# Ledger of designs, part 89: peptides against a protein of PDB entry 5EIB

Target 1, 366 residues: chain A of PDB entry 5EIB
Amino acid sequence: VDLEPGTMDSVRSGPFGQIFRPDNFVFGQSGAGNNWAKGHYTEGAELVDSVLDVVRKESESCDCLQGFQLTHSLGGGTGSGMGTLLISKIREEYPDRIMNTFSVMPSPKVSDTVVEPYNATLSVHQLVENTDETYCIDNEALYDICFRTLKLTTPTYGDLNHLVSATMSGVTTCLRFPGQLNADLRKLAVNMVPFPRLHFFMPGFAPLTSRGSQQYRALTVPELTQQMFDSKNMMAACDPRHGRYLTVAAIFRGRMSMKEVDEQMLNVQNKNSSYFVEWIPNNVKTAVCDIPPRGLKMSATFIGNSTAIQELFKRISEQFTAMFRRKAFLHWYTGEGMDEMEFTEAESNMNDLVSEYQQYQDATAD
Target 2, 366 residues: chain A of PDB entry 5EIB as posed
Amino acid sequence: VDLEPGTMDSVRSGPFGQIFRPDNFVFGQSGAGNNWAKGHYTEGAELVDSVLDVVRKESESCDCLQGFQLTHSLGGGTGSGMGTLLISKIREEYPDRIMNTFSVMPSPKVSDTVVEPYNATLSVHQLVENTDETYSIDNEALYDICFRTLKLTTPTYGDLNHLVSATMSGVTTCLRFPGQLNADLRKLAVNMVPFPRLHFFMPGFAPLTSRGSQQYRALTVPELTQQMFDSKNMMAACDPRHGRYLTVAAIFRGRMSMKEVDEQMLNVQNKNSSYFVEWIPNNVKTAVCDIPPRGLKMSATFIGNSTAIQELFKRISEQFTAMFRRKAFLHWYTGEGMDEMEFTEAESNMNDLVSEYQQYQDATAD

## One batch from the design tools (peptide; made by RFdiffusion4, then SolubleMPNN)

Design b2_p13_8_s1 (from b2_p13_8, 7 letters changed)
Fold by OpenDDE base, seed 4:
Structure b2_p13_8_s1 (fold): chain B 366 residues (1-366), chain A 13 residues (1-13)
Amino acid sequence: as target 1 above (366 residues)
Amino acid sequence: RRQGELAREERRA
């Protein structure tokens, strides 16, 4: 789905374009112009019914519909505005299905789009209410990984998207291979989301490898475990040491000793015990899949529900507030039918979410 | 100094 045709043509002409049904390409002509309101209330609202018709058709063809997975950006107008409109409409029609998202968080390091903090804040407000589980893929973190860890002097979208694809492949491993932990979206939510609003995940991947690089093909289980828990391997720009893990899932891929994995996972928990809440028993889950990812001998994927995710939301909130206090560019949104109150409500709900994470961070076992 | 290099790539594609 896009509000522009060019993205669909790029997907269709790509190496995997033939895996998608032609009728499932739904697109507009005018785009959203990086405006959430244009994605949510105007251009996106005109296209949403055509998308819902496809969603219904595909849902009816499923023998066992678990839920939905949306991949979208929060900085743009289409992914943010139309994406959150779609989430709302799908939630209304399928209230008993899981809503899962891969939400790409904007960063000034990656994009010069001045209104990204508005689009992100308005989107987060919708995601808090209408998703069951959200993977926070932060362009700040992706850029920092590419620049600092992968030593890419000028990161490209190709480099960032490689990290995104590795992460998405990692977190979906248990859904794609039988006999794993979190084998369905509902079990993932039950294990990862102890409180309904606190459903934002910090993903991480090891080994971090650039496109065409094979340097890390031979990591050991101890090295994978250590890298997976390193803040530098997080795809969200948060330091887990500044918060506490509510829940963790670790997904190992490749031929390795289950015993060695369990020993290393116990060791990392014990070494980092101060960074876990003590009042959620058995809050670390581990899976091992014998099938490695393409081009790697082994990998580890991290899913963390941590109170440190508030650092990401605080960053967006600070950027939002700096523009909103000046009423900068508001006329672009109000001209599409938005009220200034929607901005204030979205900011308030995101700040409430931050406060809720802080409350659970400071909570002790009674 | 390297802010927005990616956004410039997207606009050129």
Scores: peptide ipSAE 0.014, ipTM 0.487, DockQ to the pose 0.019; fails the geometry check
Fold by OpenDDE base, seed 3:
Structure b2_p13_8_s1 (fold): chain B 366 residues (1-366), chain A 13 residues (1-13)
Amino acid sequence: as target 1 above (366 residues)
Amino acid sequence: RRQGELAREERRA
């Protein structure tokens, strides 16, 4: 789905374009112009029914519908505005199904789009209320990984999207292969989301290796385990050491010893015990899939529900507040039928979310 | 029936 035809043509002409049914390409002509309100109230609202018709048709064809997965950006207008409209409409029609998102967080290091803090804040407000699980894929973190870890001097969207694809492949491993931990979206939510509003995950991937060092890197269970818990491997720009893990899932892929995985996962938890809440028992889950990702002998994917994710939301909130205090660009949103009050509500809800994460960070076992 | 290799779900008890 897009509000622009060119993106759909790129997908259709891509290496996997033939996997998608032609009728499932729903697109507009005008785009959202990086405006959440165009995505949510005007251009997106005109297209949403056509998308819902496709969603219904595909849902009816499912033997066992678990839920929905949306991949979108929060900095743009289509992914943010129309994406959150779709989430709302799908939630209304399928209230018993899991809503999962891969939400790309904006960064000034990656995009010069000045209104991204508005689009992100307005989107987060919708995601807090209408999703069950959200993978926070932060362009800040992706850029930093590309630059610092992968040693790419000028990271491209292609480089960032490679990390996104690896992460998405990792976190969906259990859904795609039988006999896994978190084999369905609901089990994932039960294991990862102890509190309904606190459903924002920091994903991580290992190995992250520069092209120059790839030939010298051993892929071992200890190294994968150490790397997936390293803040430098997080796809969200937060330091886990500044918060506490509420829950963790680790997904190993490749031929490895389960015993070795368990030993290393125990060791990393014990070593980092101060970074876990003590009042959630058995809050770390591990899966091993014998099928490695393409081009690797083994990998590990991390899913963390950490109170440190508040650093991401604080960054967005600070940027939002600095712009909103100046009433900068508001007329672009209000001109599309949006109320100025929705900005304040979205800011408030995101600040409440930050406060909730902080509360659980500071909570002790009684 | 995709014969995916049975990845062992070790739920830590």
Scores: peptide ipSAE 0.000, ipTM 0.283, DockQ to the pose 0.012
Fold by OpenDDE base, seed 5:
Structure b2_p13_8_s1 (fold): chain B 366 residues (1-366), chain A 13 residues (1-13)
Amino acid sequence: as target 1 above (366 residues)
Amino acid sequence: RRQGELAREERRA
């Protein structure tokens, strides 16, 4: 789905374009112009019914519908505005199904789109209310990984999207292979989301290795475990050491000893015990899938529900507030039928979310 | 060059 036709042509002409049904390509002509309100209230609202017809048709063809997975950006107008409109409409029609998102967070290091903090804040407001689980994929973290860890001097969207694809493949491993932990979306939510509003995840992937260092790196369970818990491997730009993990899932892929995995996972928890809440018992879950990702002997994927995610939301909130106080570009949104109150409500709800994470960070076992 | 210019170049290519 896109509000621009050129995106669909790029997907269709791509190496995997033929895996999608032609009738499932729904697109507009005008685009959203990086405006959330165009995505949500005007251009996106004109297209949403055509998307819902496809969603219904595909849902009816499912033997057992678990839920929905949306991949979108929060900085652009289509992914943010139309994406959150679709989430709302799907949730209204399927209230008993899991809503999962891969939400790409904007960064001034990656994009010069001035209104991204508005689009992100308005989107986060919708995601807090209308999703059950959200993977926070932060363009700032992806850029820093590409530059610092992968030693790419000029990271591209292709380089960032490669990290996104590796992460998405990792976190969906348990859904795609039988006999795994979190084998369905609802079970993932039950294990990862102790409080309904606190459903934003920090994903991470190991191994992350520069092209020049690949030949010198051993892939071992201890090294994967250590790297997976390293703040530099987080796909969200927050330091887990500044917060506490509510819940963790670790997904190992490849031929390895389950005993060695369990030993290393216990060791890393004990070493980092100060960064876990003590009042949620058995809050770390581990899975091992014998099938490695393509091109690797083994990998580990991390899913963290951490109170440190508030650093990401604070960054967006600070950028939002700096523009909103000046009423900068508000006329682009109000001209599409939005009220200034919707901005204030979105800011308030995101600040409430930050406060909730802080409260649970400071909570002690009774 | 910030990637915003690259996104504009990739949309033009």
Scores: peptide ipSAE 0.011, ipTM 0.469, DockQ to the pose 0.018
Fold by OpenDDE base, seed 1:
Structure b2_p13_8_s1 (fold): chain B 366 residues (1-366), chain A 13 residues (1-13)
Amino acid sequence: as target 1 above (366 residues)
Amino acid sequence: RRQGELAREERRA
C-alpha cells in the first residue's frame, strides 16, 4: 500500500515482487507529502476502503487468522497517517485479532524532513491505543550501528534496510517454524506484554553483518548471547542499562546445544540481574530454531520490553515540543482538517506512556 | 493507580 504509484513499481521490480498478488497492490496518485494529516484524513481516507476490501478478502482465505502485521514508517505521511488509519479501521472490524507493527522511528541523522516529530507523535498516539505489539525500529540506532559497528562511513537506506530485514526475519522465526516458543501472535503478547499500553519492543540482532562482510569466524553461543544483550546491538536508540527489562524473548537460530543456550541465558540474566524487574517471574523466554538464517551458521534475535524505551519517546517528545511551541508548519495539518487539540492530546498521551514506563522502572518487589 | 492512567482519565473527563 502507498499513496504514490512509484513505490509499488519498485516492489514489483524487486527480487520478490512476483510473490505478491497484483490485485493486492493498492496505491494512490498524489502522495502524502510527508504530512500525517494527508495520510489520515484526506488522501489516505479516500484509499482506505480499497485497502480494507483486500484485507477482508485475504482474511477470509485464512484457515486460522491470528492477526495483522503492519510495516510502516512514522516519519513519513503515508506510513504514519494512512498506516494508523488502517490500524484503527482493522481494529474496529477485527477486535479479537492481534495487531502487530514494525514501526520505523524517525531520526534527524537519517532524514532532513522537518515535520517527522509531528508525524511520529501523532502516530505513537494511535499505536498506544490500537496495537497489541509494536517493534520499535529506530533509524537513529540503525544509523549508529551502520556507522560505529559496521564501519560504514556513509550509511545508505540499503544498509539500514538490511538490518531491518535481518531483525524482522529473526523476530518472526517462531511464527514461521512450528514447535517454537511464541508460535502465535497472541502467545507473544501474553509473554511480552505484562501491561497493555507497554507493548513497545526494543529488537536486537546478532551477529551484525553488513552486505558483503563475510564473517569468516563462526560465532559461538556465548558470543551470540553476549552480543544480543549489548546495548550497541539494539535497534532502538536506548541504553537498557538506563532502565529495567519487564520481559525478554531470545530467539536462537542454527544448530546448537539447547543446554548451552539455557546455560548462557541463565548466566547473562544473573550477570545483568539489576537490569531486570524482580517482580515479574520467568520474564525471560528462549527459543531455538535449528534452521539458520540465509548466509549465517547461527544467529540470535532479541526482543526486549524495557523501561529504557522511554528514551526514544523522550527524544521524539523534545523534538515535537520545540516545533509545536513555535506553531511551525501547523497550517499544513490544520488545512487537512486537523485541530491543534489533536497535537496536544498526542503529546500528552506519549508523555503519559513515558511516565508509566518510569513508574514500573522504579517499582520494587514488596 | 498508574500516574499515566490517572492523567488520561482527568483529560477525558
Scores: peptide ipSAE 0.009, ipTM 0.539, DockQ to the pose 0.228

Design b2_p13_8_s2 (from b2_p13_8, 7 letters changed)
Fold by OpenDDE base, seed 4:
Structure b2_p13_8_s2 (fold): chain B 366 residues (1-366), chain A 13 residues (1-13)
Amino acid sequence: as target 1 above (366 residues)
Amino acid sequence: MRRGELARLERLA
């Protein structure tokens, strides 16, 4: 789905374009112009019914519908505005199904689009209410990984997308290969989401590999485990040491000893025990899939529900507040039918979410 | 990277 035709043509002409049904390409002509309101109330609202018709058709063809997975950007107008509109409409129609998202967070290190903090804040407000599981893929973290870890002097969108694809492949491993922990979306939610609003995940991946760097030595289980818990491997620009893990899932892929994995996972938990809440027993889950990712002998994927994710929301909130205090660019949103109050409500709800994370961070076992 | 170079690539993708 897109509000621009050119993206659909790129997907269709791509190496995997033929895996999608032609009738499932739904697109507009005008785009959203990086405006959440165009995505949510105007251009996106005109297209949403056509998307819902496809969603219904595909849902009816499923033998067992678990839920929905959306991949979208929160900085743009289409992914943010239309994406959150779709989430709302799908949730209204399928209230008993899991809503899962891969939400790409904007960063001023990556994009010069001034209104991205508005689009992100308005989107997060919708995601808090209308998703069950949200993987926070932060362009700031992706950029920092590419620049600092992968030593790419000029990271490209292709480099960032490679990290996104590795992360998505990692977190979906248990859904794609039978006999694993969290084999369905609902089971993942039950294990990862102790409180309904606190469903934002910090993903991480090891080993980190750039496009064209075929030469990464196969990491050992200890190295994978250590890298997976390293803040530099997190796809969200948060330091887990500044918060507490509510829940963790670790997905190992490749031929390895389950005993060695369990030993290393226990060791890393014990070393980092101060960064876990003590009042959630058995809050670390581990899965091992014998099938490695393409081009690697082994990998580890991390899913963390951490109170440190508040650092990401605080960053967006600070950027939002700096512009909103000056009423900068608001006329582009109000001109599409938005009220200024919706900005204040979205800011308030995101600040409440930050406060909730802080409350659970400071909570002790009585 | 110059700020916006990635945003330019995102608009071309």
Scores: peptide ipSAE 0.000, ipTM 0.396, DockQ to the pose 0.021
Fold by OpenDDE base, seed 3:
Formats: sequence, C-alpha cells, structure tokens
Structure b2_p13_8_s2 (fold): chain B 366 residues (1-366), chain A 13 residues (1-13)
Amino acid sequence: as target 1 above (366 residues)
Amino acid sequence: MRRGELARLERLA
C-alpha cells in the first residue's frame, strides 16, 4: 500500500514482486507530502476502503487468522497517517485479532524532514491505543550500528533496510517454523506484554560484523549472547542500562547445543540482574530453531520490553515540543481538517506512557 | 523542509 504509484513499480520489478497478487497492490496518485493529516484524514481516507476490501478478502482466505503485521515508518505521511488509520479500521473490524507493527522511528541523522516529530507523536498516540505489539525500529540506532559496528562511512537506506529485514526475519522465526516458543502472535503478546500499554519492543540481531572482520569472527553461542545484550546492538536508540527489562525473548537459529544456549542465557541474566525487574518471574524466554538464516551458520534475535524505551519517546517529545511551542508548520495539518487539540492529546498520551515506564522502572517487589 | 529550519526552531524554543 502507498499513496504514491512509483513504490508499487519498485516492488513489482523486485526479485519477489511476483509473489504478491496484482490486485493486492493498492496505491494513490498524490502522496501524503510527509503530512500525517494527509495520510489520516484526506488522501489516505480516500484510499482506506479499497485497502480494507483487500484485507477482508485475504482474511477470509485464511484457515486460521492470528492477526495482522504492519510495516510502516512514523516519520513520513503515508506510513504514519495512513498506516495508523488502517490500524484503527482493522482494529474496529477485527477486535479479537492481534495487531503487530514494525514501526520505523524517525531520526534527524537519517532524514531532513522537519515535521517528522509531529508525524511520530501523532502515530505513537494511535499505536498506544490500537496495537498489541510494536517493534520499535529506530533509524538513529540503525544509523549508529551501520556507522560504528558495520564500519559503513556513509550508511544508505539500503544498509538500514538490511538490518530491518534481518530483524523481521529473526522475530518471525517462531511463527514460520513449528514447535517453537511464541509460535503465534498471541503467545508472544502473553509472554512479552505484562501491561497493555507497555507493548513497545527493543529489537536486536546478532551477528553484526563489519565486512573487514567477517573472516576473523567465530560464530559461537557466547558471542551471539554477548552481542545481542550489548547496548550498542539495540535497534532502538535506548541504553538498557538506564532502565529495566520487564520481559525478554531470545531466538537462536542454527545447529547449536540447547544446554550451551541455556547456560549462556543464565549467565547473561545473572551478569545483568540489576537491569531486570525482580517482580516478574521467568521473564526471559529462549527459543532455538535448527534452521539458520541464509548465509549464516547461526544467529540470535533479541526482543526486549524495557523501561529504557522511554528515552526514545522523550527524544521525540522534546523535538515535538520545540516545534509545537512555536506553532511551526501546524497550518499544513489544520488545513487537512485537524484540530490543535489532537496534537496536545497525542503529546499528553506519549508523556503518560513515559511516566508509566518510569513507574514500573522504580517499582520494587515489596 | 530544510534541516536548518528545525535547528533554528530548537534554538528559539
């Protein structure tokens, strides 16, 4: 789905373009112009019914519909505005199904779009209320991984999207291979989301290795375990050491010893015990799939529900507040039928979410 | 819009 036609041609011409039904390509002509309100109330609202017709048709063809997975950006107008409109409409029609998102967070290091903090804040407000599981994929963290860890001097969207694709492949492993932990979206939610609003995940993938170091790196369970818990490996721009893990899932792929995985997972929990809440028993879950990802002997994917995720929301809130105090660019949103109150409500709800994470960070077992 | 405009707004806030 897009509000621009050119993205559909790129998907069709790609190596996997033929796996999608032609009728499932739904697109507009005018785009959202990086405006959430165009995505949500005007251009996106004109297209949403045609998308919902496709969603209904595909849902009816499912033997067992678990839920929906949306991949979108929060900085743009289409992914943010129309994406959250679609989430709302799907939630209304399928209230008993899981809503899962891969939400790409904007960063001034990656994009020069000035209104991204507005689009992100308005989107987070919708995600808090209408999703069950949200993977926070932060363009700031992806850029830093590409630059610092992968030693890419000029990271591209292709380099960032490679990290996103590896992460998405990792977190969906248990859904694609039988007999795994979190084998469905609902089981994942039950294991990862102790409180309904606190459903924002910090993802990570290992191994991440620079091209120059690939030949010298041994892929071992200890090295994968160490890397996936490293703050520099998080795909959200948060330091887990500044918060506490509510829940963690680790998904190992490849031929390895389950005993060695369990030993290393116990060791990393013990070493980092101060960074876990003590009042959620058995809050670390581990899965092992014998099938490695393409081109690797083994990998590990990390999913963290951490109170440190508030650092991401604080960054967006600070950028939002800087513009909103001056009423900068608001006329582009109000011209599409939005009220200034929708901005203040979205800001308030995101600040409430930050306060909730802080409350659970400071909570004790007593 | 240009990156310079955001940095100007952040300094004015």
Scores: peptide ipSAE 0.000, ipTM 0.382, DockQ to the pose 0.030
Fold by OpenDDE base, seed 2:
Structure b2_p13_8_s2 (fold): chain B 366 residues (1-366), chain A 13 residues (1-13)
Amino acid sequence: as target 1 above (366 residues)
Amino acid sequence: MRRGELARLERLA
């Protein structure tokens, strides 16, 4: 789905264009112009019914519909505005199904789009209310990983998207291969989301190795475990050491010893015990899939529900506030039928979310 | 890359 035809043509002409049904390419002509309100109230609203018709058709063809997975950006107009409209409409029609998102957070390091903080804040407001699980994929963290860890001097969208694809493959492993922990979206939510509003995940993937160092690096369970829990490996730009883990899932892939995995996972929890809440028992889950990802002997994927995620929301909130106080570009949104009150409500809800994370960070077992 | 259209809108604002 896109509000621009050119993106769909790129997907269709790409190496995987043939895996999608032609009728499932739904697109507009005008684009959203990086405006959430165009995505949500005008251009996106004109297209949403045609998307819902396809969603219904595909849902009816499912033997067992668990839920939906949306991949979108929060900095753009289509992914943010139309994406959240679509989430709302799907939630209304399928209230008993899991809504899962891969939400790409904007960063000034990657994009010069000034209104991204508005689009992100307005989107986060919708995600708080209408999703069950949201993987926060932060372009700032992806850029920093590419630059610092992968030693890429000029990270490209291709480099960032490679990290995203590896992570998405990792977190969906349990859904795609039988006999795993978190084998369905609902079970993942039960294990990862202790409080309904606190459903924003910090993902990570290991191994991440620069091209120059690949030949010298052994792929071992200890090294994967250590890298996976390293703050520099998080795909959300927050330091887990500044917060506490509510819940963690680790998904190992490849042929490895379950005993070694369990030992390393216990060791990393014990070493980092101060960074876990004490009042959620058994809050770390581990899965092992014998099938490695393509091109690797083994990998580990991390899913963290951490109160440190508030750093990401604070960054967006600070950028939002700096623009909104000046009413910068606000007329572009109000001109599409949006009210200024929706900005204030979205900011308030995101600040409430930050406060909730802080409350649970400071909570002690009585 | 949609950088161009908002940069156009920002120049028109």
Scores: peptide ipSAE 0.006, ipTM 0.467, DockQ to the pose 0.026
Fold by OpenDDE base, seed 5:
Structure b2_p13_8_s2 (fold): chain B 366 residues (1-366), chain A 13 residues (1-13)
Amino acid sequence: as target 1 above (366 residues)
Amino acid sequence: MRRGELARLERLA
């Protein structure tokens, strides 16, 4: 789905374009112009019914529909505005199904689009209310990984999207292979989301290795375990040491010793015990899939529900507030039929979310 | 108590 035709042409002409049904390409002509309100109220609203028709058709073809997975950006107009409109409409029609998202958070290091903080804040407001699980894929973190860890001097969208694809492949491993932990979206929610609003995940992937160091790095269970818990490997620009893990899932892939995985997972929990809440028992879950990702002997994928995620929301909120206090560019949104009150409601709800994370961070066992 | 049950109770509160 896109409000621009050129994106669909690029996907269709790509090496995997044939994996998608032609009738499932739904696109507009005008784009959203990086405006959430165009995505949500005007251009996107004109297209959403055509998307819902496809969603219904594909849902009816499912033997057992678990839910929906949306991949979108929060900085643009289409992914943010139309994406959140689509989430709302799907939730209205399928209230008993899981809504899962891969939400790409904007960063000034990656994009010069000045209104991204508005689009992100307005989107987060919708995601808090209308999703069950959200993987926060932060362009800030992706850029920093590419630059600092992968030693890429000038990270590209291709480099960032490589990390996104590896992460998405990792977190969906349990859904794609039988007999795994969190084998369905609902089970994932039960294990990862102790509080309904606190459903934003910090993903991570290992191994992350620069091209120059690949030949010198052994892939071992201890190294994977150490790397996936390293703050520098988080796909959200938050330091887990500044918060507490509510829940964690670790997904190992490749042929390895289950005993060694369990030992290393116990060791890393014990080493980092101060960064876990003590009042959620058995809050770390581990899965091992014998099938490695393409091109690797083994990998590990991390999913963290951490109160440190508030650092991401605070960053967006600060950027939002700096613009909104000046009423900068608001006429672009209000001109599409949006009320200024929706900005203040979105800001308030995101600040409430931050406060909720802080409350559970500070909570102790009685 | 299952984590999902805690989440359900919080939605009802």
Scores: peptide ipSAE 0.000, ipTM 0.311, DockQ to the pose 0.044

